# Designs tried in a protein design run: peptides against a protein of PDB entry 4DOW. Part 32

Target 1, 157 residues: chain A of PDB entry 4DOW
Amino acid sequence: TFSWVGRPLPNRKQFQQMYREICMKINDGSEIHIKVGQFVLIQGEDNKKPYVAKLIELFQNGAEVPPKKCARVQWFVRFLEIPVSKRHLLGRSPPAQEIFWYDCSDWDNKINVETIIGPVQVVALAPEEVIPVDQKSEETLFVKLSWNKKDFAPLPP

## One batch from the design tools (peptide; made by RFdiffusion4, then SolubleMPNN)

Design b2_p13_3_s1
Fold by OpenDDE base, seed 5:
Structure b2_p13_3_s1 (fold): chain B 157 residues (1-157), chain A 13 residues (1-13)
Amino acid sequence: as target 1 above (157 residues)
Amino acid sequence: SELKKRIESLYYK
């Protein structure tokens, strides 16, 4: 169950009520609060690892019937999501905890909040910084580069 | 949807 926290933020967008925070109530009755700017795991295809995204906006879409709780996100990609023929462009074998900023606009960046699994930690690193690899878990993910379907590049400013 | 496009992109070289 998802519910808005606080009052709608002032805006002039038709059919949209924007929020800063949403509450996710899980099965054991506990609550997780997720805010704009945080990173989340998104449900992927069956038997696939969850997608990673940064929340840009939280909004209720009044254009739908009934209104839907939505989010606008910045997508990240896992290395194994990159086409096999282009993985060599990285020039190294990344650890499992490395993800990449998706620098294209061909994907829909609107999601239903019901697809959110939960929050996740994402840390930006400089290219020369070492990723502290934990082979037992992916509690923290790390990003050094962007991927634009053609090659890898430094993170955008 | 975003999911559909992500899946489709896996087949592009």
Scores: peptide ipSAE 0.106, ipTM 0.785, DockQ to the pose 0.124
Fold by OpenDDE base, seed 3:
Structure b2_p13_3_s1 (fold): chain B 157 residues (1-157), chain A 13 residues (1-13)
Amino acid sequence: as target 1 above (157 residues)
Amino acid sequence: SELKKRIESLYYK
């Protein structure tokens, strides 16, 4: 289950009540708090890895009946989500932990919070920085570049 | 439906 944490934030978006934080209650009764600005895993298709997204907004969609708990996200893509014919444009074989900032507007960036699996750590790196793939720590994803369905590009500072 | 466009885009090269 998901529940809002704290009071709604002031905003000017019609039919949207914005929040800073949401609480995700796990099966064992424990709670995970997720805040705007954090990265999350989103339920993907069957037998596919979860999608990766950055939470930009958390809001209750008052236009729906009943109101829905939603999030607006910045999508990331995994390398294997990129069409096979275009993967060569990267010019290298990325480690499994590398993801790419999706720089297109063709995807709906609104999700229902119930599709959130949990938080994930995403670290932005400069192109010359090496992605540590042999870490014994918890899984961390890394982003260096954006993908706009045509080519890869450096991330802006 | 929220991911419909994303899913569909995966089939286009």
Scores: peptide ipSAE 0.106, ipTM 0.782, DockQ to the pose 0.116
Fold by OpenDDE base, seed 4:
Structure b2_p13_3_s1 (fold): chain B 157 residues (1-157), chain A 13 residues (1-13)
Amino acid sequence: as target 1 above (157 residues)
Amino acid sequence: SELKKRIESLYYK
């Protein structure tokens, strides 16, 4: 179950109400609050790893009947999502914790909040910084580069 | 949908 936290932000867009925060109620009755700017895991296909995204906007889409709770996101990709023929362009074998900023506009960046599994920690690193792969931080993801379907590049500012 | 577009992109070379 998802519910908005706080009052709608000032917005002139017709049929949209924007929010800063949403509450996710999980099975044990506890609540997880997720805010704009945080990173989340998104439900993938069956037997596939979840997608990773950064929340850019949280909004209720009043143009739909019934209204839908939605988010706009910046997508990230896992190394194994990159075509086999292009993986060599990275020039190294990345650890499982590394993800890449998806630098294309061909994907729909609007999601239903019901596809959110939960929050995840994503840390941006400089190219020379080492990605830690110890047990203490194995659930943390790291990003150094972007991927634009053609090549890898430094992270956007 | 966002998932459909991602799935389609997995098959490009």
Scores: peptide ipSAE 0.108, ipTM 0.785, DockQ to the pose 0.110
Fold by OpenDDE base, seed 1:
Structure b2_p13_3_s1 (fold): chain B 157 residues (1-157), chain A 13 residues (1-13)
Amino acid sequence: as target 1 above (157 residues)
Amino acid sequence: SELKKRIESLYYK
């Protein structure tokens, strides 16, 4: 179950009410609060790892009947989502914790909040910084580069 | 719909 936290933020979109924070209530009754700017795991395909996304907007879409709780996201991709024939373009074997900023507009960036599994920690690193691979950081994902379906590039500012 | 489009994009790469 998802519910809005706080009052709607001012905006000029006719059919949208924007929010800063949403509350996710899980089965044991506990609550997880997720805010704009945080990173989340999104339900993936069967037998596949969850997708990774950054929350850009949280909004109720009043244009739909009934209204839906939605989010606008910036997508990330895991290395194994890159086509096998293009993985060599990275020039190295990345650790499992590395993800890439998806720099294309071909994917819909609006999601239903019900697809959110939970929050995840994503840390942006400079190219020269080392990605730690140990038990202490197994839950943390790291991003250095973007992927635009054709090549890897420095992370956007 | 977002997942559908993403999956389709991956399948055609």
Scores: peptide ipSAE 0.103, ipTM 0.775, DockQ to the pose 0.109

Design b2_p13_3_s2
Fold by OpenDDE base, seed 5:
Structure b2_p13_3_s2 (fold): chain B 157 residues (1-157), chain A 13 residues (1-13)
Amino acid sequence: as target 1 above (157 residues)
Amino acid sequence: SKLKEEIASLYYK
């Protein structure tokens, strides 16, 4: 169950109410609050690993009946989601914790909030920084580069 | 980068 936290923000968009925070109530009754700017895991397809995204907007879409709670996101992509024929362009074998900023417009960046699994920690690193792979950091994801379906590039500034 | 700045602010790195 998802519910808005706080009052809607002022905006000009018809049929939309924008928010900065949403509450996710999980099975045991506990609550997780997620804010704009944080990173989340999004439900994958069947048994696929969850997608990774940064929340850039939270809004209620009043154009739908009934109104839907939605989010606009910046996508990230896992190495194994990149086509096999393109993986060699990285020039190295990345650890499982590395993800890439998805620098393409072909993916719909609007989601329903009910697809959110939960928050996740994402850390941006410089190229020379080593991605730690230990028990304490196994749940943290790291990003060094972007991927635009053609090649890898430095992160946007 | 903007991402690095935002992430540093959120996660103290």
Scores: peptide ipSAE 0.025, ipTM 0.642, DockQ to the pose 0.029; fails the geometry check
Fold by OpenDDE base, seed 4:
Structure b2_p13_3_s2 (fold): chain B 157 residues (1-157), chain A 13 residues (1-13)
Amino acid sequence: as target 1 above (157 residues)
Amino acid sequence: SKLKEEIASLYYK
């Protein structure tokens, strides 16, 4: 179950109410608050790992019947989501914790909040920094590069 | 970078 937290932000977009925060109630009765700017895991296809995204906007889409709680996101991609024929372009075997900034506009960046599994920690690193692979950082994802369906590139400063 | 700063800001909340 998802519910808005706080008052809607001032905006003049017809049929849209924007928010800064949403509350996710999980099965054990506890609540998790997720804010714009945080990173989340999105439900993947069967037998696939969840997608990773950064929340850019939270909004209720009143143009739909019934109204839907939605989010606009910046996508990240896992290495195994990169086509096999292009993985060699990275020039190395990345650890499982590495993800890549998806630098393309071909993917729909609107999601239903009901597809959100939960929050996840993402840390940006410089290319020369080593990704720690230990039990303490097992749940943390790391990003060094972007992927634009053609090649990998350093993140802008 | 702005992206690094935005991501880092989450770490120190």
Scores: peptide ipSAE 0.026, ipTM 0.631, DockQ to the pose 0.030; fails the geometry check
Fold by OpenDDE base, seed 1:
Structure b2_p13_3_s2 (fold): chain B 157 residues (1-157), chain A 13 residues (1-13)
Amino acid sequence: as target 1 above (157 residues)
Amino acid sequence: SKLKEEIASLYYK
């Protein structure tokens, strides 16, 4: 169950009410609050790991009947989500914790909040920084590069 | 980088 937290933010978008925070209730009755700017895991397909995304906007879409709680996101892509034929372009074997900023507009960046599994920690690193691979960092994802379906590139400074 | 700054800002909120 998802519910808005706080008052809607001022905006001029027709049929859309924007929010800064949403509350996710878990089966045990506990609550997790997720805010704009945080990173989340999105439900994937069978035999696939969850998708990773950064929340850009939280909004209720009143144009839909019934109204739906939605989010706009910036997608990240896991290495195994990249086509096999293009993985060699990275020039290295990345650790499982590495993700890539998806620098394309072909993916729909609107999601239903009901697809959110929960929050996840994402850390941006410079190309020279080492990605720690140990039990302490298993829950953290790291991003160094972007992927635009053609090549990998360093993140903007 | 811009992304590093954005992520870092989350830790101070």
Scores: peptide ipSAE 0.029, ipTM 0.634, DockQ to the pose 0.030; fails the geometry check
Fold by OpenDDE base, seed 3:
Parts: sequence; C-alpha cells; structure tokens
Structure b2_p13_3_s2 (fold): chain B 157 residues (1-157), chain A 13 residues (1-13)
Amino acid sequence: as target 1 above (157 residues)
Amino acid sequence: SKLKEEIASLYYK
C-alpha cells in the first residue's frame, strides 16, 4: 500500500499533484518513507534483477481513471542489461554492484509507484575509486559511468 | 559531479 506524505507541492502541470514523499506500508505494518531524490529498486521481469532508478518526481496522475500514483525516474542500468555486443566497450569486468547512469531518453521514465520494491543505496564513485565488494557493502550499488547506448562515459561533474 | 553532490546531501545529512 502506498500513500502520499504531506501536502501536494505547487506545480503547473495539469492533472498532476506532486509530492515530496510517499509511504510504503509493508506486511508487518511497518512503513518505509521514500522521498524524491532517493534511489529505489523497481520490479523487474521474472528471473530478472530489479531495475534501479532515482526518483525525480512523485505525482498523482489525474489524467488516468482512476488517478494513479506515479513517479518519474532517472534510470540506471545493470551491466547485464547492456547488449552483449557492447559490453566489451567497458574494457573491464565490473562487479555485480556496479550500475550505470542511463543517459538516454528512449526509455519511458514514468512508473507506477506500485512497482517500487523498496529503497536502495547508490553511491557515486570516481573512476579511480575501487568498488568495495564485501558483505558489508553488498546492499550498496555503485555508479562510476553513464551508458548512452553507444559508449560509456564519465558521470557529469 | 552533480550526482555525487546529490548523493552526499542524502547520506551525509
């Protein structure tokens, strides 16, 4: 169950009520609050790892009937989501914890909040920084580069 | 990077 936290933010978009925060109620009755700017895991397809995204906007879409709780996201991609024929462009074998900023606009960046699995920690690193691969950091994902479907590139400063 | 700054604001707060 998802519910808005706080009052709607002022905005100019018709049929959209924007929010800063949403509450996820989980099975044990606990609540997880997720805010704009945080990173989340999005439900993937069967036998696929969840997608990773940064929340850019949280909004109720009044254009739909009934209104839907939605989010706009910045997508990240896992290495295995990159076409096999292009993975060599990275020039290295990344650890499983590495994700890449998806620097393309071809993906629909609107999601239903119900597809959110939960929050996840994402840490940006410089290219020379080592991604720690240990039990203590397995829950954390790391991003060094962007992927624009053509090549990898350093993240914008 | 902007991303680093954004992340820092979230986790170092």
Scores: peptide ipSAE 0.028, ipTM 0.638, DockQ to the pose 0.029; fails the geometry check

Design b2_p13_3_s3
Fold by OpenDDE base, seed 1:
Structure b2_p13_3_s3 (fold): chain B 157 residues (1-157), chain A 13 residues (1-13)
Amino acid sequence: as target 1 above (157 residues)
Amino acid sequence: SELKEEIASLYYK
């Protein structure tokens, strides 16, 4: 169950009410609050790991019937989501914790909040920084590069 | 990097 937290933010978008925070209620009755700017795991397909996304906007879409709680996201892509024929372009074998900023507009960046599994920690690193691969960092994902379906590129400084 | 700082600032917002 998802519910809005706080008052709607001022905006001029017709049929859309924007929010800063949403509450996710879990089966045991506990609550997790997720805010704009945080990273989340999105439900994937069978035999696929969850998708990773950064929340850009939280909004209720009143144009839909019934109104739906939605989010606009910036997608990240896991290495194994990249086509096999292009993985060699990275020039290295990345650790499982590495994800890539998806620098394309072909993916729909609107999601239903009901697809959110939960929050996840994402840390941006400079190209020279080492991605830690140990039990302490297994819960954290790291991003160094972007992927635009053609090549990898360093993140802006 | 600018993006690194942006990501960090938004995550801990």
Scores: peptide ipSAE 0.025, ipTM 0.599, DockQ to the pose 0.033; fails the geometry check
Fold by OpenDDE base, seed 5:
Order: sequence, then structure tokens, then C-alpha cells
Structure b2_p13_3_s3 (fold): chain B 157 residues (1-157), chain A 13 residues (1-13)
Amino acid sequence: as target 1 above (157 residues)
Amino acid sequence: SELKEEIASLYYK
């Protein structure tokens, strides 16, 4: 169950109410609050690993009946989601924790909040920084580069 | 980068 936290933000968009924060109530009754700017895991396809995204907007879409709780996101992509024929362009074998900023417009960046599994930690690193692979950091994802379906590039500033 | 700064502020507390 998802519910808005706080009052809607001022905006000019018809049929939309924007928010800064949403509350996710999980099975045990506990609550997780997620804010704009945080990173989340999004439900994958069947048995696929969850997608990774940064929340850029939270809004209620009043154009739908009934109104839907939605989010706009910046997508990230896992190495194994990149086509096999293109993986060599990285020039190295990345650890499982590395993800890439998805620099394409072909993916719909609007989601239903019901697809959010939960928050996840994402850390941006410089190219020379080593991605730690230990028990304490296994749940943290790291990003150094972007991927635009053609090649890898330095992370946006 | 703006992303690095933003992420650092969020997770490097």
C-alpha cells in the first residue's frame, strides 16, 4: 500500500498533484518513506532482477480513473542487461554491483509506484575508485559510467 | 558532477 506524505506541491500541470515523499507500507505493517531524489528497485519481468531507478518526480495522475500514484524516474542499467555484443566495449569485467546511467530516451520514464520494491543505495564513483566487494557493501550499487546503447561514457557531472 | 555531489550528500553522512 502506498500513500502520499505531506501536502501536494504547487504545480501548473492539469490533473497532476506533485509530492515530495511517499509512504510504502509493507506486509509486516512497517512503513518505508521514499523521497524524490532517492534510488529504488523496480519490479522486473517475472524472474528477472529488479530494475534500478532514481526518483525525479512523484505525482498523482488525475487524468486516470481512478487516479493513479506515479513517478518519473532516471533509469539505470545493469551490465547483464546490456546486449552481449556490446559488453566488450566496457573493456573490463565489472563487478555485479556496478550499474550504468541509462542515457537514452527510448524507455518510458513514467512508472506506477506499485512497481516499487523498495529503496536501494547507489554510490557514484570516479573511474579510479575501486568498487568494494565485501559483505557490508554487497547491497550497495555503484555507478561510474553512462550507457547510451552505443557506447559507455563518463558519468554526467 | 552534480550526480556525484547529490549522491554523496545522500549516502555519505
Scores: peptide ipSAE 0.023, ipTM 0.603, DockQ to the pose 0.029; fails the geometry check
Fold by OpenDDE base, seed 3:
Structure b2_p13_3_s3 (fold): chain B 157 residues (1-157), chain A 13 residues (1-13)
Amino acid sequence: as target 1 above (157 residues)
Amino acid sequence: SELKEEIASLYYK
């Protein structure tokens, strides 16, 4: 169950009420609050790892009937989501914890909040920094580079 | 740093 937290933010978009925060109620009755700017896991297809995204907007889409709780996201991609023929461009075998900023606009960046599995920790690293691969950090994802469907590139400073 | 998000734990519903 998802519910808005707080009052709608002022905005000019017709049929959209924007929010800063949404509340997820989980099975044990606890509540998880997710805010714009945080990272989340999005439900993937069967037998696929969840997608990773950064929330950039939370809004209720009044253009739909009934209105839907939605989010706009910045997508990240896992290495295995990159076409096999292009993975060599990375020049290394990344750890499973590494994700890449998806620097393309061809993907629909609108999601239904119901597809959100939960929050996830994402840490940006410099290229020279080592991604820790230990039990303590397995829950954390790391990003060093962007992927634009053509090549990998350093993240903007 | 703007891409850094600190969450204490990973949660699943």
Scores: peptide ipSAE 0.023, ipTM 0.615, DockQ to the pose 0.039
Fold by OpenDDE base, seed 4:
Structure b2_p13_3_s3 (fold): chain B 157 residues (1-157), chain A 13 residues (1-13)
Amino acid sequence: as target 1 above (157 residues)
Amino acid sequence: SELKEEIASLYYK
């Protein structure tokens, strides 16, 4: 179950109410608050790992019947989501914790909040920094590069 | 660096 937290942000967009925060109620009765700017895991296809995204906007879409709680996101991709024929372009075997900034506009960046599994920690690193692979950092994802369907590139400073 | 800082800032929240 998802519910808005706080008052809607001032905006003049017809059929849209924007928010800064949403509450996710999980099965054990506890609540998780997720804010714009945080990273989340999105439900993947069967037998696939969840997608990773950064929340850019939270909004209720009143143009739909019934109104839907939605989010606009910046997508990240896992290495295994990269086509097999292009993985060699990375020039190395990345650890499982590495993800890549998806630098394309071909993917729909609007999602239903009901597809959100939960928050996830993402840390940006310089190319020369080593990704720690230990039990303490197992749940943390790391990003060094972008992927634009053609090649990998360093993130802007 | 700005993008990196924006992402990194979330780590300390």
Scores: peptide ipSAE 0.021, ipTM 0.601, DockQ to the pose 0.031; fails the geometry check

Design b2_p13_3_s4
Fold by OpenDDE base, seed 2:
Structure b2_p13_3_s4 (fold): chain B 157 residues (1-157), chain A 13 residues (1-13)
Amino acid sequence: as target 1 above (157 residues)
Amino acid sequence: SELKKEIESLYYK
């Protein structure tokens, strides 16, 4: 169950109410608050790892019946989501914790908040920095590069 | 990197 936290932000969009924060109630009854700017895991297809994204906007789409709680996101991509024919362009075998900033606009960046599994920790690293692999960081994802469907590139300064 | 700084700032929250 998802519910808005706080008052709607000032918005000029006729059928959209924007929010800064949403509350996710999980099966044990506990609540997780997720804010714009945070990183989340989003439900993937069967037998696929969750997608990773940064929340850009949280909004209720009043144009839909019934109104839908939605989000706009900046996508990240896992290495295994990159086509096999392009993976060699990285020039190395990345750890499972590495993700890449998706620098393309071809993916729909609107999601239903109900597809959000939960928050995830994402850390940006310089290309030369080593990704730590220990129990403390197993749940943390790391980003060094962007992917634009053609090549990998350093993150913008 | 602005993106790197932004991500790092969120990490330390």
Scores: peptide ipSAE 0.034, ipTM 0.686, DockQ to the pose 0.031; fails the geometry check
Fold by OpenDDE base, seed 3:
Structure b2_p13_3_s4 (fold): chain B 157 residues (1-157), chain A 13 residues (1-13)
Amino acid sequence: as target 1 above (157 residues)
Amino acid sequence: SELKKEIESLYYK
């Protein structure tokens, strides 16, 4: 289950109440607090790895009945989510830990918080920096480039 | 570097 932490922020949009933090309670009773600005794993489609996103806003959508706890996100994309016909544009075989900043507006950036699996660590790197792939850092994801459905581009410094 | 900071920054309102 999910519950808001703290008092709501001043309203920005009609029918929306914004928050800084949400509490995720796991079945065993443990709790994880997730804040705006953190990175999360989002439930993927069947037989697909979870999506990766950065939380931009947390809000309750009062336009729905009953109101829904939602988030606005900046999407990242995994290499295997990129169409097979375009993967060659990268010019290399990326490690499994590499993800890409999704620079496109075609994806809905609003999610239900109930689709959040949990937090994840994402680190931005310069193109010349090596992605440390080892057993100790296997859960950390790294981003060097953006993907706009047409080509890859380096992240601005 | 600006986008790198955006990626790594927490968003506080």
Scores: peptide ipSAE 0.033, ipTM 0.659, DockQ to the pose 0.036; fails the geometry check
Fold by OpenDDE base, seed 1:
Structure b2_p13_3_s4 (fold): chain B 157 residues (1-157), chain A 13 residues (1-13)
Amino acid sequence: as target 1 above (157 residues)
Amino acid sequence: SELKKEIESLYYK
């Protein structure tokens, strides 16, 4: 289950109440707090790894009946989510830990918070920095480049 | 880069 943490933020949107933090309660009774700006794993399709996203906004959508707890996100994309015919544009075989900033607006960036699996660590690296592949960093994802469905590009400095 | 700094700063917010 998901519940809001704290008071709603000042907002002029008619049917939306914005929040800074949400609480995710797990089956064992423990709680995980997730804040705007953090990174999360989103439920993927069958036989697919979870999607990766940065939380931009947390809001309750009062225009829906019943109201829904939602988030706006910035998507990342895994290498294997990129079409096979375009993967060669990277010019290298990335490690499994590498993800790419999705620089397109064609994907719906609104999600239901119920699709959130949990938080994940994402670290931005300069193009020349090496992605560590040791066991200790296996759970951490790394981003160096963006993907805009046409080519890869360095992240802005 | 500014984006790198933003990502790091927001994650540890």
Scores: peptide ipSAE 0.032, ipTM 0.675, DockQ to the pose 0.033; fails the geometry check
Fold by OpenDDE base, seed 5:
Structure b2_p13_3_s4 (fold): chain B 157 residues (1-157), chain A 13 residues (1-13)
Amino acid sequence: as target 1 above (157 residues)
Amino acid sequence: SELKKEIESLYYK
């Protein structure tokens, strides 16, 4: 289950209450707090790896009955999610930990918070920096480039 | 980049 932490922030959007933080209760009863600006894993399709996203906004959509807890996100994309015909444009075989900033607006960036699996660590690297692949860091994801469905490019400044 | 700065502030390496 998910519950808001704190009071709603000042907001101009009708029927939307914005928040800084949300609490998700896990099976064992423990709680994880997630804040705007953090990175999360989102439920993927059946038999697919979770999606990766950065939380931009947390809000309750009061236009729906009953109101729904939602988030706006910035998507990242995994290499294997990129069409096979385009993968060669990277010019290298990336490690499994590398993800790419999705620089396109064709994906819906509004999600239900119920699709959030949990937080994940994302680290931005310069092109020349080596992505560390070891047991202690295997769950950390790294981003060097963006992907806009046409080509890879440097990260936004 | 703004992303790099923001990420580094959240997740120190």
Scores: peptide ipSAE 0.033, ipTM 0.678, DockQ to the pose 0.029; fails the geometry check

Design b2_p13_4_s1 (from b2_p13_4, 7 letters changed)
Fold by OpenDDE base, seed 5:
Structure b2_p13_4_s1 (fold): chain B 157 residues (1-157), chain A 13 residues (1-13)
Amino acid sequence: as target 1 above (157 residues)
Amino acid sequence: SKLQEERASLYDK
């Protein structure tokens, strides 16, 4: 289950209440708090790796009946999500831990918080920095570049 | 889901 943490933030949007933090209660009763600005894993297709996203906004959508707890996100993509015909544009074989900033607006960036699996660590690296590959654990994801469906580019500021 | 459909439609099938 998900519940808001704290009071609603000042908001100008009708039917929406903005929050900076949400609490996710796990099956074992433990709680995970997730804040705006953090990265999360989003439920993907069956038997597929979860999607990666950065939380931009947390809000309750009162326009729906009943109200829904939602989030606005910045999407990231995994290398294997890049079309096969365009993967060569990267010019290298990336490690499994590398993801890419999705620099397009063709995807809906609004999600239901119920699709959030949990938090994940995403580290931005400079082009010259080496991505550490750990065979024991791949908990941390790394981003160097953006992907705009046409080519790879330097990571946005 | 709608999200899955949107993402899937953008990649090679």
Scores: peptide ipSAE 0.310, ipTM 0.861, DockQ to the pose 0.100
Fold by OpenDDE base, seed 2:
Structure b2_p13_4_s1 (fold): chain B 157 residues (1-157), chain A 13 residues (1-13)
Amino acid sequence: as target 1 above (157 residues)
Amino acid sequence: SKLQEERASLYDK
């Protein structure tokens, strides 16, 4: 289950209440607090890895009935989400931990918070930096480049 | 969803 943490932030958007933090209660009863600016795993399709996203906004959409707890995100893509015909454009075989900043606006970036699986660590690296690959750091994802459906590029500033 | 379908299709293109 998900519940808001703290009071709504002032905003001008009608029917929307914005928050900085949300509480996710998991099966064992423990709670995980997720904040705007953090990275999360989003439920994907069956037999596929979860999506990766950065939380940009947390808001309750009062225009819906019943009101929905939502988030606006910046999408990332895994290498396997790059079309097979274009993967060669990377010029290398990335480790499984590498993800890419999705630099397009064609995807809906609004999600239901119920699709959040949990937080994940994402570290931005310079292109020349080595991605550490060991079982201990396997949970950490790394981003060096953006993907705009045409080519890879350096990360946006 | 449309998003999931679009993203899923990328694996095969």
Scores: peptide ipSAE 0.320, ipTM 0.868, DockQ to the pose 0.105
Fold by OpenDDE base, seed 3:
Structure b2_p13_4_s1 (fold): chain B 157 residues (1-157), chain A 13 residues (1-13)
Amino acid sequence: as target 1 above (157 residues)
Amino acid sequence: SKLQEERASLYDK
């Protein structure tokens, strides 16, 4: 179950109410609050790892019937989502915790909040920094580069 | 889902 937290933000967009925070109530009855700017795991395909995304906007889409609680996101991709023929462009074998900023606009970046599994920690690193892969902290993901379907590049500051 | 189909079509493995 998802519910808005707080009052709607000032917004000039028609048919949309924007929010800063949403509450996610999970099976055990506990609540998790997720805010704009945080990273989340999104339900993936069967037998696949969840997608990773950064929340850019939280909004209720009043144009739909019934109204839908939605989010606009910045997508990330896992290494296994990179086409096999282009993986060599990275020049190294990345750890499982590494993800890449998706630098393309060809994907729909609007999601239903019901697809959110939960929050996840994502840490940005400089290209020269070593990813601290630890079995005790495998839940943390790291991003060093972007992927634009053609090549890898350093993240913009 | 539509999202899954879209991502699958853009990144053929």
Scores: peptide ipSAE 0.301, ipTM 0.857, DockQ to the pose 0.103
Fold by OpenDDE base, seed 4:
Structure b2_p13_4_s1 (fold): chain B 157 residues (1-157), chain A 13 residues (1-13)
Amino acid sequence: as target 1 above (157 residues)
Amino acid sequence: SKLQEERASLYDK
């Protein structure tokens, strides 16, 4: 289950209440707090790895009946989500921990918070920096480049 | 979802 943490943030949108933080209750009774600006794993298709996203906004959508707890996100993509015919454009074989900033607006960036699996650590690296692939860092994902459905590019500032 | 279907199609391209 999900519940808002703290008071709503000031905003002028008629049917939206914005929040800074949300609480996710886990089966064992423990709680995980997730804030705007953090990265999360989103439920994917069957037999597929979860999607990766950065939380941009947390809001309750009062235009829906009943109101829905939602988030706006910046999407990332895994290498396997790059079309087979274009994977060669990377010029290298990326490690499993590498993801790419999705630099397109064709995807809906609004999600229901119920699709959030949990938080994940994402670290931005310069192109020359080495991605560590040891046991101690397997839970961390790394991003160096963006993908715009045409080519790879340096990560936006 | 529709988004998941759209993204899943990329694996087969």
Scores: peptide ipSAE 0.317, ipTM 0.868, DockQ to the pose 0.120

